# Peptides against a protein of PDB entry 1MQS: the designs that were tried, part 168

Target 1, 223 residues: chain A of PDB entry 1MQS
Amino acid sequence: ILKMLFLNKDLNNNDNITTITDDIFNQQEIIWKVLILDIKSTATISSVLRVNDLLKAGITVHSLIKQDRSPLPDVPAIYFVSPTKENIDIIVNDLKSDKYSEFYINFTSSLPRNLLEDLAQQVSITGKSDKIKQVYDQYLDFIVTEPELFSLEISNAYLTLNDPKTTEEEITGLCANIADGLFNTVLTINSIPIIRAAKGGPAEIIAEKLGTKLRDFVINTNS

## One batch from the design tools (peptide; made by RFdiffusion4, then SolubleMPNN)

Design b2_p26_3_s4 (from b2_p26_3, 9 letters changed)
Fold by OpenDDE base, seed 4:
Structure b2_p26_3_s4 (fold): chain B 223 residues (1-223), chain A 26 residues (1-26)
Amino acid sequence: as target 1 above (223 residues)
Amino acid sequence: MYIKDLTKEFKELVEKYKKELEEKLK
């Protein structure tokens, strides 16, 4: 997140948020930026950063992507939003309207190829691709509630998994989504976990899926 | 922290589509 707020510049990963923000604040001229969020990313940011941290990172204003926002044509914008068609369309519209000087786009999770293509196609029509400085995938589809606890914030996950009326297909789909979220979390934390799950339920399914994903990833990265 | 930079790929795709648009206008 901090890297994103500093336009994905290399930061020393060994420093805590406070140290990084203080050092940057003291050493560099603050580039003021606008931070554009959605509901999900707002929760994510709020779980990790304080308002003062945002200010120290040069975030002067933060707004929801769906909110009416005043044009700030001389101010760079950081988008930190879910990879959805809706958000892409809004970003493109903001680009068309010259709402900001520069666009730093950060998606909260993996951007599907079709959406990347769609974004590129729409931007190509605008003729303003030069204003898009960065496109990143942050893989932050989780909320850290405390150092040892995080949530994927999947609505009604428990209810869905425990409702006898839920179809096996729905359960499988949900488990896959959860596993994806956990996988992204692991990648973000940059630590391979020991997976523990209750036997005989959805947790076991999720654990198996996650384990497979992790194994596949390790094999592919070491290859 | 795992961050994937898609900028290059994105820019390449933009150029691809620009060319396609130009070809259609011809």
Scores: peptide ipSAE 0.605, ipTM 0.933, DockQ to the pose 0.723
Fold by OpenDDE base, seed 3:
Structure b2_p26_3_s4 (fold): chain B 223 residues (1-223), chain A 26 residues (1-26)
Amino acid sequence: as target 1 above (223 residues)
Amino acid sequence: MYIKDLTKEFKELVEKYKKELEEKLK
């Protein structure tokens, strides 16, 4: 997994994940990348890597492949997804739309020959094959644990955030409190969250605040 | 952990299909 995050460069496997990430982070200029996951690979990544590990690997944003993602045409993308026709079609669509600058495709299991040919055929039509830098398949057998549901138990949060009479200051304050709670939860669980929020509302504000807190924390702890 | 690099094979297939497409458009 770490090798994939560093664009499949040779890494010395003899050191702990933390030591490897620290050494690479200190020795080389960080190339910021987007990480595209599916449900299965999300569970895999969360079980093996910490939030700090992803950031040290230069992952600035991670998203689900089926989610609407903003274009980042100047940013390379790492796909780590199941070898399915659906995922291949989405990757090709992302390529067609120039969503990213470069595409590093890693399948979570063996890619069948028919799907490899399908990917190649579709890419050939786009004329943008040069943007695909790598295609790898892997065999990862990880146990997916059941998701946990939790609540921050903030009283009347929903009502306050959805009441048109609520002031901007009140919304901002509440969003900050929620973001703090989520941040503390992330640190406690010591896992990297995929943040999903409705657009155009307080949830987006919370997501942005949380993202900033996580980034700041990782930068400050390495310093 | 088995990792296989398919990049070369993929690129070759892309070129193959490009040629086939060009031939059909003629």
Scores: peptide ipSAE 0.603, ipTM 0.932, DockQ to the pose 0.285
Fold by OpenDDE base, seed 5:
Structure b2_p26_3_s4 (fold): chain B 223 residues (1-223), chain A 26 residues (1-26)
Amino acid sequence: as target 1 above (223 residues)
Amino acid sequence: MYIKDLTKEFKELVEKYKKELEEKLK
């Protein structure tokens, strides 16, 4: 998330959010930006960042993508929204209307190929593709519902894992998705967790997968 | 962090569709 707020520049991952923001703040003039969110990404941002962190990152104002927003043609915008047709159409409309000076598009999860093509096709018609500076996707699909409690918002996960008709392949796939979500959560929070899982079930599978991902990450970052 | 930069691919697709549009207008 912080990387996104700094237009996906390389950040030293070993420092606390405060140290990173302070170092950047002291070295470069703050580029003020607008942050465009949806309901899901709002929850994500709010769970990880404080209002002061947004300000230090140069976010002057944040708004929901579906809300009516005033044009700021001289201000760059960061979009952090779900990869949906609706959001793509809104982004393109904002581009057509010259609502912002530059567009940095970050999708909250993997962008399907068909939607990437749709975005490109619509943008090609506008003749304003030069204003789109970045297109990223990431997997930060988690919501903090309560202190120390978060959800990946995977639909019917419980039902799928407990349905006797569910295949082992489906279970394995779901566990992998959950592990990926947890891994991304850990990276976002920038803390190494103590993993606790019940034995003999899907939770153990997820814990093992997550542990492997974390170990691999630590090895790759320390090498 | 599983962030994928799609910018290059996106720009290539935009250019592809621009060419297709130009060909249709001819």
Scores: peptide ipSAE 0.604, ipTM 0.935, DockQ to the pose 0.495; fails the geometry check
Fold by OpenDDE base, seed 2:
Structure b2_p26_3_s4 (fold): chain B 223 residues (1-223), chain A 26 residues (1-26)
Amino acid sequence: as target 1 above (223 residues)
Amino acid sequence: MYIKDLTKEFKELVEKYKKELEEKLK
Protein backbone atom coordinates (compact mmCIF):
# COMPACT_ATOMS: atom_id res chain seq x y z
CA ILE B 1 0.00 0.00 0.00
CA LEU B 2 2.72 2.51 0.90
CA LYS B 3 4.53 1.70 -2.31
CA MET B 4 1.37 2.51 -4.22
CA LEU B 5 0.93 5.82 -2.40
CA PHE B 6 4.44 6.79 -3.46
CA LEU B 7 3.71 5.92 -7.08
CA ASN B 8 5.24 2.45 -6.79
CA LYS B 9 8.74 3.65 -6.03
CA ASP B 10 11.05 1.28 -4.23
CA LEU B 11 10.63 1.48 -0.48
CA ASN B 12 12.45 -0.31 2.29
CA ASN B 13 9.85 -2.89 3.29
CA ASN B 14 11.50 -3.77 6.58
CA ASP B 15 10.68 -0.52 8.32
CA ASN B 16 7.57 0.46 10.22
CA ILE B 17 4.96 2.46 8.32
CA THR B 18 5.66 5.51 10.48
CA THR B 19 9.39 5.34 9.89
CA ILE B 20 8.95 4.98 6.14
CA THR B 21 6.53 7.89 5.87
CA ASP B 22 8.68 10.11 8.06
CA ASP B 23 11.83 9.39 6.10
CA ILE B 24 10.20 10.03 2.75
CA PHE B 25 8.41 13.12 3.99
CA ASN B 26 11.65 14.65 5.22
CA GLN B 27 13.83 13.75 2.26
CA GLN B 28 11.63 14.43 -0.75
CA GLU B 29 9.32 17.10 -2.00
CA ILE B 30 5.79 15.99 -1.40
CA ILE B 31 3.84 15.33 -4.56
CA TRP B 32 0.26 16.09 -3.69
CA LYS B 33 -2.19 13.65 -5.23
CA VAL B 34 -5.78 12.46 -5.03
CA LEU B 35 -6.68 8.96 -3.87
CA ILE B 36 -9.77 7.31 -5.36
CA LEU B 37 -11.15 4.30 -3.52
CA ASP B 38 -14.16 2.01 -3.49
CA ILE B 39 -15.94 0.51 -0.49
CA LYS B 40 -13.66 -2.51 -0.29
CA SER B 41 -10.40 -0.64 -0.70
CA THR B 42 -11.53 1.97 1.84
CA ALA B 43 -11.82 -0.73 4.45
CA THR B 44 -8.41 -2.08 3.49
CA ILE B 45 -6.69 1.31 3.68
CA SER B 46 -8.38 2.16 6.97
CA SER B 47 -7.16 -1.06 8.53
CA VAL B 48 -3.47 -0.32 7.94
CA LEU B 49 -3.09 3.45 7.67
CA ARG B 50 -3.96 6.47 9.74
CA VAL B 51 -5.08 9.89 8.56
CA ASN B 52 -1.62 11.29 9.20
CA ASP B 53 -0.05 8.52 7.15
CA LEU B 54 -2.05 9.51 4.09
CA LEU B 55 -1.16 13.15 4.50
CA LYS B 56 2.51 12.31 4.89
CA ALA B 57 2.24 10.28 1.71
CA GLY B 58 0.97 13.38 -0.08
CA ILE B 59 -2.69 12.42 -0.27
CA THR B 60 -4.49 15.74 -0.16
CA VAL B 61 -7.96 14.42 -0.97
CA HIS B 62 -9.48 10.98 -1.06
CA SER B 63 -12.92 10.00 -2.33
CA LEU B 64 -15.06 7.10 -3.43
CA ILE B 65 -14.96 6.29 -7.12
CA LYS B 66 -18.75 6.40 -7.40
CA GLN B 67 -19.00 9.81 -5.74
CA ASP B 68 -19.29 13.02 -7.67
CA ARG B 69 -15.77 14.42 -7.67
CA SER B 70 -14.66 17.87 -8.71
CA PRO B 71 -12.09 18.07 -11.49
CA LEU B 72 -8.49 18.68 -10.45
CA PRO B 73 -6.78 18.79 -13.84
CA ASP B 74 -3.39 19.75 -12.41
CA VAL B 75 -3.32 17.03 -9.76
CA PRO B 76 -2.27 13.40 -10.26
CA ALA B 77 -4.66 10.69 -9.12
CA ILE B 78 -4.13 7.26 -7.63
CA TYR B 79 -6.91 4.76 -8.16
CA PHE B 80 -7.06 1.83 -5.77
CA VAL B 81 -10.23 -0.01 -6.71
CA SER B 82 -11.69 -3.44 -7.46
CA PRO B 83 -11.15 -4.80 -10.98
CA THR B 84 -14.72 -4.46 -12.22
CA LYS B 85 -16.27 -3.31 -15.48
CA GLU B 86 -18.05 -0.53 -13.62
CA ASN B 87 -14.86 0.88 -12.12
CA ILE B 88 -13.07 0.67 -15.47
CA ASP B 89 -15.87 2.62 -17.14
CA ILE B 90 -15.68 5.30 -14.44
CA ILE B 91 -11.90 5.59 -14.80
CA VAL B 92 -12.27 5.99 -18.56
CA ASN B 93 -14.95 8.63 -18.06
CA ASP B 94 -12.66 10.49 -15.66
CA LEU B 95 -9.93 10.32 -18.28
CA LYS B 96 -12.26 11.65 -20.99
CA SER B 97 -13.25 14.51 -18.73
CA ASP B 98 -9.62 15.41 -17.94
CA LYS B 99 -10.50 15.10 -14.28
CA TYR B 100 -6.85 14.69 -13.24
CA SER B 101 -3.41 15.35 -14.72
CA GLU B 102 -2.10 11.80 -14.42
CA PHE B 103 -3.65 8.42 -13.67
CA TYR B 104 -2.00 5.76 -11.54
CA ILE B 105 -4.31 2.76 -11.59
CA ASN B 106 -4.01 0.03 -8.96
CA PHE B 107 -6.51 -2.80 -8.82
CA THR B 108 -7.15 -4.46 -5.46
CA SER B 109 -6.99 -7.95 -6.97
CA SER B 110 -5.93 -9.68 -10.17
CA LEU B 111 -7.22 -7.97 -13.30
CA PRO B 112 -8.75 -10.45 -15.75
CA ARG B 113 -7.38 -10.34 -19.30
CA ASN B 114 -10.76 -9.42 -20.77
CA LEU B 115 -11.01 -6.36 -18.49
CA LEU B 116 -7.46 -5.29 -19.29
CA GLU B 117 -8.32 -5.44 -22.98
CA ASP B 118 -11.55 -3.55 -22.37
CA LEU B 119 -9.69 -0.80 -20.52
CA ALA B 120 -7.10 -0.58 -23.28
CA GLN B 121 -9.74 -0.49 -26.00
CA GLN B 122 -11.69 2.30 -24.34
CA VAL B 123 -8.54 4.31 -23.60
CA SER B 124 -7.39 3.94 -27.20
CA ILE B 125 -10.51 5.75 -28.37
CA THR B 126 -9.92 8.73 -26.04
CA GLY B 127 -6.51 9.60 -27.43
CA LYS B 128 -5.38 10.33 -23.86
CA SER B 129 -3.42 7.18 -23.10
CA ASP B 130 -0.34 9.23 -22.19
CA LYS B 131 -2.08 10.37 -19.02
CA ILE B 132 -2.18 6.81 -17.75
CA LYS B 133 1.20 6.36 -16.14
CA GLN B 134 0.77 3.04 -14.38
CA VAL B 135 -1.50 0.02 -14.30
CA TYR B 136 -0.98 -2.42 -11.43
CA ASP B 137 -2.94 -5.26 -9.94
CA GLN B 138 -2.32 -6.72 -6.52
CA TYR B 139 -3.66 -9.13 -3.96
CA LEU B 140 -3.76 -7.87 -0.40
CA ASP B 141 -4.59 -10.14 2.50
CA PHE B 142 -6.39 -7.74 4.82
CA ILE B 143 -9.21 -8.21 7.26
CA VAL B 144 -12.08 -6.00 6.18
CA THR B 145 -13.84 -4.39 9.12
CA GLU B 146 -17.45 -3.23 9.08
CA PRO B 147 -18.16 0.50 9.18
CA GLU B 148 -19.01 2.06 12.52
CA LEU B 149 -21.58 4.77 13.20
CA PHE B 150 -20.73 7.73 15.42
CA SER B 151 -22.66 10.66 16.86
CA LEU B 152 -21.39 13.89 18.37
CA GLU B 153 -24.61 14.28 20.40
CA ILE B 154 -24.87 18.00 19.76
CA SER B 155 -28.30 19.10 20.89
CA ASN B 156 -30.65 20.50 18.25
CA ALA B 157 -27.98 20.78 15.59
CA TYR B 158 -30.31 19.72 12.80
CA LEU B 159 -33.05 22.09 13.92
CA THR B 160 -30.68 25.02 14.23
CA LEU B 161 -29.14 24.45 10.82
CA ASN B 162 -32.52 24.15 9.13
CA ASP B 163 -34.28 27.01 10.92
CA PRO B 164 -34.73 29.93 8.53
CA LYS B 165 -34.33 32.32 11.45
CA THR B 166 -30.83 31.13 12.22
CA THR B 167 -28.21 33.71 11.30
CA GLU B 168 -25.20 33.03 9.12
CA GLU B 169 -22.96 33.69 12.10
CA GLU B 170 -24.79 31.11 14.18
CA ILE B 171 -24.53 28.57 11.39
CA THR B 172 -20.82 29.23 10.99
CA GLY B 173 -20.25 28.87 14.70
CA LEU B 174 -22.17 25.64 14.92
CA CYS B 175 -20.38 24.23 11.88
CA ALA B 176 -17.06 25.05 13.52
CA ASN B 177 -18.11 23.21 16.68
CA ILE B 178 -19.21 20.19 14.68
CA ALA B 179 -15.94 20.18 12.75
CA ASP B 180 -14.01 20.32 16.03
CA GLY B 181 -15.96 17.38 17.35
CA LEU B 182 -15.35 15.37 14.22
CA PHE B 183 -11.67 16.23 14.27
CA ASN B 184 -11.33 15.05 17.85
CA THR B 185 -13.19 11.87 16.99
CA VAL B 186 -10.89 11.17 14.05
CA LEU B 187 -7.83 11.62 16.25
CA THR B 188 -9.30 9.41 18.95
CA ILE B 189 -10.17 6.49 16.70
CA ASN B 190 -7.04 7.08 14.62
CA SER B 191 -8.75 6.05 11.39
CA ILE B 192 -8.94 7.63 7.95
CA PRO B 193 -12.29 9.22 7.21
CA ILE B 194 -13.87 9.68 3.83
CA ILE B 195 -15.65 12.99 4.05
CA ARG B 196 -18.98 12.99 2.24
CA ALA B 197 -21.07 16.13 2.31
CA ALA B 198 -23.98 17.52 0.37
CA LYS B 199 -23.09 20.55 -1.69
CA GLY B 200 -24.51 23.99 -1.03
CA GLY B 201 -25.29 23.58 2.66
CA PRO B 202 -23.86 23.42 6.17
CA ALA B 203 -22.46 19.97 5.51
CA GLU B 204 -20.11 21.39 2.91
CA ILE B 205 -18.94 24.06 5.35
CA ILE B 206 -18.26 21.41 7.97
CA ALA B 207 -16.37 19.26 5.49
CA GLU B 208 -14.17 22.16 4.46
CA LYS B 209 -13.42 23.11 8.05
CA LEU B 210 -12.60 19.53 8.96
CA GLY B 211 -10.27 19.21 5.99
CA THR B 212 -8.47 22.38 7.00
CA LYS B 213 -8.07 21.18 10.57
CA LEU B 214 -6.59 17.90 9.44
CA ARG B 215 -4.11 19.65 7.17
CA ASP B 216 -3.15 22.15 9.84
CA PHE B 217 -2.63 19.38 12.35
CA VAL B 218 -0.20 17.60 10.07
CA ILE B 219 1.72 20.79 9.37
CA ASN B 220 1.97 21.61 13.06
CA THR B 221 3.03 18.13 14.10
CA ASN B 222 5.76 18.08 11.49
CA SER B 223 7.13 21.48 12.60
CA MET A 1 1.52 -10.08 -1.25
CA TYR A 2 1.31 -10.25 -5.04
CA ILE A 3 1.87 -7.13 -7.13
CA LYS A 4 2.08 -7.19 -10.90
CA ASP A 5 3.03 -4.28 -13.14
CA LEU A 6 0.71 -4.37 -16.15
CA THR A 7 1.76 -1.00 -17.57
CA LYS A 8 3.81 -2.35 -20.46
CA GLU A 9 1.20 -4.87 -21.48
CA PHE A 10 -1.50 -2.24 -21.20
CA LYS A 11 0.40 0.23 -23.39
CA GLU A 12 0.97 -2.43 -26.00
CA LEU A 13 -2.72 -3.23 -26.08
CA VAL A 14 -3.59 0.44 -26.42
CA GLU A 15 -1.30 0.74 -29.42
CA LYS A 16 -2.80 -2.37 -30.95
CA TYR A 17 -6.31 -0.99 -30.67
CA LYS A 18 -5.22 2.41 -31.99
CA LYS A 19 -3.86 0.76 -35.10
CA GLU A 20 -7.04 -1.20 -35.54
CA LEU A 21 -9.07 1.99 -35.30
CA GLU A 22 -6.86 3.74 -37.82
CA GLU A 23 -7.25 0.89 -40.25
CA LYS A 24 -11.02 1.02 -39.92
CA LEU A 25 -11.04 4.74 -40.64
CA LYS A 26 -9.07 4.28 -43.93
Scores: peptide ipSAE 0.606, ipTM 0.932, DockQ to the pose 0.295; fails the geometry check

Design b2_p26_4_s1 (from b2_p26_4, 13 letters changed)
Fold by OpenDDE base, seed 2:
Structure b2_p26_4_s1 (fold): chain B 223 residues (1-223), chain A 26 residues (1-26)
Amino acid sequence: as target 1 above (223 residues)
Amino acid sequence: SEIEKAINERGEKLTKEFKELVEKYK
């Protein structure tokens, strides 16, 4: 998240959020930016960052994507929103209207190929593709509830996993979803965890799936 | 870290793919 706020520049990962923001604030000229969020990303940002952190990151104003926003044609914008057709259309409209000087687009989850093509097609028509500097898809399927504690906010996961009527296929599917969320969390935290799980239950299945995903990801990145 | 590198590479790749698609539709 902090990396996104600094236009996906390399940050020193060994420091606490406060230390990172302080170091960057002291070493680099602050570029003031607008942060555009949706309901989901607002919850994510609010769980991880304080208002003061946003200011230190150079966020002058933050708004919801669906809200009426005043044009700031000389100010770069960071979009951190869900990968939906609606959000893509709004971004394109903002581009058409020259609402901001530059567009740094960060989707909160994986961008489907069809939506990527739709975005590209619409942007091509505007003739203003040069204003789009970045298109990233983030891995934010979690909300930080407490320091070092997070939730995937999967509805009724505990109930489903413990319901005797739940099929093995349903359990496997849910475990896969949980593992995906945890994988995204690990990538967001940018730290390889030591995975601990109870043996003989869904937690073990999740741990194995997560381990496999992490190994595959590391191998594919180093190749 | 390897994770940071992977994230950066993914972002750069997606941006590149986007730019290529934009040119394709022009």
Scores: peptide ipSAE 0.553, ipTM 0.904, DockQ to the pose 0.687; fails the geometry check
Fold by OpenDDE base, seed 3:
Structure b2_p26_4_s1 (fold): chain B 223 residues (1-223), chain A 26 residues (1-26)
Amino acid sequence: as target 1 above (223 residues)
Amino acid sequence: SEIEKAINERGEKLTKEFKELVEKYK
C-alpha cells in the first residue's frame, strides 16, 4: 500500500511505516497527489495508515470514486479501487474530462481479462492513453482491522468448519480459499509469517496449504 | 525483497499488457 502511494517506486525496506515515510519525506521532493478510493479500499487504508502517513506520502486529498470530485488537472491521481465495470467507467470518464494530470490505477484485486480489455478499448477511444502511467492489480483478499489482525471476509467460515454436516470436500475447498487469502495477505504486507496451527483440524490443513504456496513462491522468485 | 520484486514485476507486466491492448484498439 505504501509503495502504491509513492507511485510504486522502490522504498527502503524498513519495518516501520513511520520510518519509511520519514525517510522518504526527508530525501525526496514531495509529489502532491489525489487518492481515489472506494468503500472497500477506504477500510483497508484506514486500518493500515494514519492520516499523517497519507500526508507524508503526498496525499493532499482523498475521495470516494463515486463522489463528485473537483477537477485538479495539474495534480496526479492514484486510484485504489475494486476491479469493477462501474469503477472502470468512472476512471475513463475522469480521463475524458481531464480531471487529473496523470492516472495511476491500482485495483484492489486481480483484474479480469475482460475488464482489462474493456478498459483498454475505452481508453483507446479517448486518445489520452498517455495520461495513464500505471495499471496495477493488488492482492487484497483481506481486510485489516488492527495492525496484526485481519479478516478474509469469507462468509460463515467458522460455522462451516464447525458444522458436523459439512463434508470433507467442502472443508478442503474452504481451507484452500483461506490459504489463498492468507497467501495474498503475506504478499501485500511483504512479511513472511511463522505459521502456527492447531493439530488435527482445519487449521492444520490451511497451514500446510499456505506453507506450500509460500515455498513455491520463494522457489519461483529465487530462480 | 523477493515479494516486492514479484509485485513490481506483476504491475509492470499488467501496465505493459494494457498499453499493448490500447494500441491494438487504436
Scores: peptide ipSAE 0.555, ipTM 0.902, DockQ to the pose 0.623; fails the geometry check
Fold by OpenDDE base, seed 5:
Structure b2_p26_4_s1 (fold): chain B 223 residues (1-223), chain A 26 residues (1-26)
Amino acid sequence: as target 1 above (223 residues)
Amino acid sequence: SEIEKAINERGEKLTKEFKELVEKYK
C-alpha cells in the first residue's frame, strides 16, 4: 500500500510505517497527488494508514471513484479500486476528460485478462495512453481491522466449515480459498510469517496449503 | 526483499502487457 502511494518505488520495509514515511519525506521531493478509492479500498487504507501518513505520502485529496470529482489536470492521480468494468469505464472517462495529469492505476485484486483487454482497447481509442503510467493489481483479499488482526471477509466461512452437511469437496475448496487469501496477505505485508494452526481441523489444512504456496513462491523467486 | 521484488516484477509486467495491448489496438 505504501509503495503504491509512492508510485510503486522501492521502499525499505525494515522500518515501521512512520519511519518509512519520515525517511522518504526527508530524502525525496514530495509529489502531491490525488488518491481515488472505492468503498472497499477506503476501508483498507483507513485500517493501515493514518491521515498523517497520507499527507506524508503526498496525498492531498482523496475521493471515491463514483463521486463527482473536479478536474485537476496538473495533478497526478493514483487509482486504488476494484477491478470491475464499471471502474474501468470511469477511469477511461476520466482519461478522456483530462481530469488528471498522470494515471497510476492499482487494482485491489487480480485484473482478469478480459478486463485488461477492455481497458487497453478503450484507452487506445482515446489516444492518451501516454498518461497511463502504471497498471498494477494488488493482493487485497483481506481487511485489516486491528494492527494484528485481519479478516478475509469470506462469507459464512465459519458456518460452512461447521455445518455437518458441508461436503469434503466444499471444505477443501473453501480451505483453498482461505489459503489463497492468506498467501496474498503475506505478499501484501511483505513478510514471511511463522504459521501456527490448530491440529486436526480445517486450520491445519489451510496451514499446509499456505506453507506449500509460500515455499513454492520463495523457491521460484530465488531461482 | 524477495517478495517486494516479485510484486514489483508483477506490476511492471502488467504495465508492459497493458501498453503492448494498447499498441495492438491502435
Scores: peptide ipSAE 0.554, ipTM 0.904, DockQ to the pose 0.635; fails the geometry check
Fold by OpenDDE base, seed 4:
Structure b2_p26_4_s1 (fold): chain B 223 residues (1-223), chain A 26 residues (1-26)
Amino acid sequence: as target 1 above (223 residues)
Amino acid sequence: SEIEKAINERGEKLTKEFKELVEKYK
């Protein structure tokens, strides 16, 4: 998230967000930016960052993508929104209207190929593709609730896993989904966790799946 | 970190793919 706010530049690996923001604030000229969010990403940002952190990152204004926003043609914008057709159409409309000087687009999750093509096609028609500086997709399948605590916000996961009527297939499917979400979380926080799970239950299954995904990822990244 | 590198590479790749597609549709 912080990397996104700094236009995906390399940041010094410090463990503390405050330290990172302070260091950057003191060492580099702040580029003031607008942050465009949706409901989902607003929840994510608000859980991880304080208003002061946003200011230190150069975010002067933040707003919802669906809200009426005043043009700031001399200010670069960071979009951090869900990869939906609706959001893409709004971004393209903002581009057409020269609402901002530059567009840094960060989708909150994986951008499907069809939507990538749609975005590209619409942007090509505008003739303003040069204003789009970045297109990134993030791994935000989690919500940070407290320091060092987060949730995948999977509905009724606990109930489903503990219901004796739940089938083995349903449990396996849910565990896979949880493992995927945790994997994406690890990528987002840029830290490999020590995995701890209770033995003899779904948590162990999840831990095993996550461990496998992480090992595979490390191997593939090092190759 | 290896993770950071992978994230950066993915982002750069997606941006590149986007730019290439834009040119394709022009």
Scores: peptide ipSAE 0.550, ipTM 0.900, DockQ to the pose 0.636; fails the geometry check

Design b2_p26_4_s2 (from b2_p26_4, 14 letters changed)
Fold by OpenDDE base, seed 3:
Formats: structure tokens, C-alpha cells, sequence
Structure b2_p26_4_s2 (fold): chain B 223 residues (1-223), chain A 26 residues (1-26)
């Protein structure tokens, strides 16, 4: 998350956000940017970053994508929003109106192929494709509530896993979804966990699935 | 880290794919 605020440039490998922002602020000229969010990403940003962190990252203004925003044609914009048709249309409209000088688009989760094509098609018509500097999709399937505490926001997970009427197939499916969310969390926080799970239950299934995903990722990255 | 490198690569690839699609639709 912090990386995208610095236009996905390499950051010094310091574990503390404050230290990172201080180092960057002291070493480089700050580039002032606008941060455009949606409801989901606002919750994420608020959980991880303080207002002071945003300022140190050069975020002068942050706003919701659906809100009316004043044009700042000389200011670059960072979008951190859900990959939806609605958000894509708004981004394209902002591009058409020259609302900002540059566009750094970061989707909160994987961008489907159809939406990527739609975005590209609409942008091609505008003739302003050069203003779009980056298109990234992130691995955001969780909300951080406290340091080292997070929620995957999966509805009724506890009830489903403990309901005697729940089928084995349903449990397996839910465990897969949880493992996917945990995997994305690991990538987002850039920390490989030690997996601990109780034996003989859904937690063990989740741990196994997560372990497999992590191993596969490490193998693919090292190859 | 390996994770950071992988994420950066993914972003660069998506940006590249996006730019290629733009050229296709011109």
C-alpha cells in the first residue's frame, strides 16, 4: 500500500512505515499527489496509514471516486479503487476532462480481462493514453483492524464452519476462499508467516492450502 | 524481497498489457 503512494518505486527495506516515510521525505523532493479511493479502500488505508503518513508520502488531498472532485490539471493522481465497470467509467471520464496531469491506477484486487479490455478501449478513444502511467492490480482481500490483526470480511464464516448442516463440499470451498485471502494478505504485508493450526478441523485444511500456495509462489518466483 | 519483486513484475506486466491493448484498439 505504501509503495503505491510512491508510484510503485523501490522503497528502503525498513519495517517501520514511519521510518520509511521519514527517510524518503528527507532524501527526495516530495511530489504532491491526489489520492482517489472508494469505500473499501478507504477502510484499508485508514487502518494502515495515519494522516501524517499520507502527508509525508505527498498526498495533499484524498477523496472518494464517486464524489465531485475539483480539477487539478497540474497534479498527478493515484487511484486505489475496486476493479468495477463503474470505477473504470469514472476514471475514463476524469481522463477525458483532464482532471489530473497523470494517472496511476491501482485496483484493490485482480482486474478481470473483460474490464482490462474495456478500460483500454475507452482510453484509446480519448487519445490521452500517455497520461496513464501505470495500471496495477493489488491483492486486497482483507481489512486491517489492528497491527497484526485483520479480517477477510467473509460473511458468516464462523457460523458456516460450525453449522452441522454444512456439507463437506461447502466447508472445503470456504476453506479455499479463506486460504486465498490469507495468501493475498501475506503478499500485501510482505511477510511469510509461520502457519499454525489446530488439528482435525477446518483450520488444518486452510493451513494446508495456504502452505501449498506459498510454496508454489516461492518456487515460481525463484525460477 | 522475493514478494516485492513478484508484485512489481505483475504490475509492470499489467501496464504493458494495457498499453498493448490500447494499440490494438487504435
Amino acid sequence: as target 1 above (223 residues)
Amino acid sequence: SEIEEALNKRGEELTKEFKELIEKYK
Scores: peptide ipSAE 0.462, ipTM 0.882, DockQ to the pose 0.640; fails the geometry check
Fold by OpenDDE base, seed 4:
Structure b2_p26_4_s2 (fold): chain B 223 residues (1-223), chain A 26 residues (1-26)
Amino acid sequence: as target 1 above (223 residues)
Amino acid sequence: SEIEEALNKRGEELTKEFKELIEKYK
């Protein structure tokens, strides 16, 4: 998230967000930016960053993508929104209207190829592709509630996993979704966890799936 | 970290792919 706020530049690996922001604030000229969010990403950012952190990162204004926003044609914008057709259309409309000087687009999750193509097609028609500086898809399907504590915000997960009426197929599906969310979390925090799970239950299934995903990822990145 | 490098690479690749697609549709 911090990297995104600094336009995906390399940040010094300090463990403390405050230290990182302070170091950057002191060492580099702050580029003031607008941050555009949706409901989901607002929750994510609010859980991880304080208002002061945003300011230190050069975020002067933050707004919802669906809200009426005043044009700031001389200010670069960071979009951090869900990869949806609706959001893409809004971004393209903002581009057409020259609402901002530069566009740094960060999707909160993986961008499907069809949406990437749609975005590219629409942007190509505008003739303003040069204003789009970055298109990233991030893995932020989690909410940090407390330091070292986070939630995937999967509705009724506990109830579903503990309901004796839940089918094996439903459990397997839910475990897969949880594992995907955890995997995304690991990537986001840039830390490989020691996986601990209770044996003989859904937690073990999740742990195994997560472990496999992490191993596969490490293998693919080292190749 | 390996994860950070992988994420950076992915972002760069997606941006590149996007730019290539734009050129394809011109």
Scores: peptide ipSAE 0.461, ipTM 0.884, DockQ to the pose 0.661; fails the geometry check
Fold by OpenDDE base, seed 5:
Structure b2_p26_4_s2 (fold): chain B 223 residues (1-223), chain A 26 residues (1-26)
Amino acid sequence: as target 1 above (223 residues)
Amino acid sequence: SEIEEALNKRGEELTKEFKELIEKYK
């Protein structure tokens, strides 16, 4: 997330957020930019960063993507929004209207191929593709509530896992979704955890799936 | 870190793919 605010430049992740922002603030020229969010990403950003951190990152203004926003044609914009057709259409409309000088697009989760193609097609028609500098998809399937506590915010997870009427297939599917969310969390915080889970339940299934995903990722990255 | 490098690479690749698709639709 912090890296995104600095236009995905390399950051030294060995320090806490405050130290990182202070170091960057003191060593690099601040580029003032606008941050465009949706409801989901607003919750994520607010849980991870303080208002002062945003300011130190050069965020002068932040707004919701669905809100009426004034044109700032000389200011670069960072979009951090869900990968939806609605958000893509709004981004394209903002591009058409020259609302900002540059567009750094960061989706909160994986961008489906069909939406990528739709975005590319629409942008191609505008003739303003040069204004789009980056298209990234982040791994944010969680909300951080405390420095060491987060939630995947999967609806009815507890109820589903504890309902005796839930099928094995449904449990397996839910465990896969949870493992995916945890995997994305690990990638986001850039730290491989020691996995601990209770034996004989869904937690063990999740732990095994997560372990496999992490091992596969490390092996594939090192090869 | 290896994870950070992998994420950066993914972002760069997605950006590249996006630009290539734009050229394809021209």
Scores: peptide ipSAE 0.473, ipTM 0.891, DockQ to the pose 0.651; fails the geometry check
Fold by OpenDDE base, seed 1:
Structure b2_p26_4_s2 (fold): chain B 223 residues (1-223), chain A 26 residues (1-26)
Amino acid sequence: as target 1 above (223 residues)
Amino acid sequence: SEIEEALNKRGEELTKEFKELIEKYK
């Protein structure tokens, strides 16, 4: 999340949020930017960052995507919103209206191919594609068969994975815990699922761990 | 971290794919 607030630039992760923000504040000219959120991402941001952290990251104002927002044509905007058709349409409308100088789009979960194509098509029509600087998505889109238990675990996992203070060891441990939870669920329902995960992120790590556990289990039970 | 590198790579790839799609629709 902090990386996103700094336009996905490489940050020295060895430092505390405060240290990182202080170092950037002291060493580099702060780029002031607007943060656009939805209800879901607001909850996520609020759970990880304090208002003061946003300010230190150069966020001058944050607003909901569905709210009427004043144009700030000289200010770059960071979108951190759910990958929905509605949000895409709003972003495109903001682009058409020159609401901001630059657009850094970060989706809270994986962006489906059809929505990516829709976004690209709409942006192409505007002729303002140069203002779109980044399109990023997050990997945490697990379809959970038992939504209540895994929703909480996934939410905690998401928060931990996006906390810059989280160590690689903690991430690995968390992924292992998630895989264990999923494994237990699979055993409980007595059905081996087809595992699908986005490549290149925590989801892939979890899927790999889960796959290994299932394979080991099958081998051990058949032996 | 490997995860951060993977996230960065994915972001760059998605951005690239997006730009390529824009050119396709032009």
Scores: peptide ipSAE 0.468, ipTM 0.891, DockQ to the pose 0.538; fails the geometry check

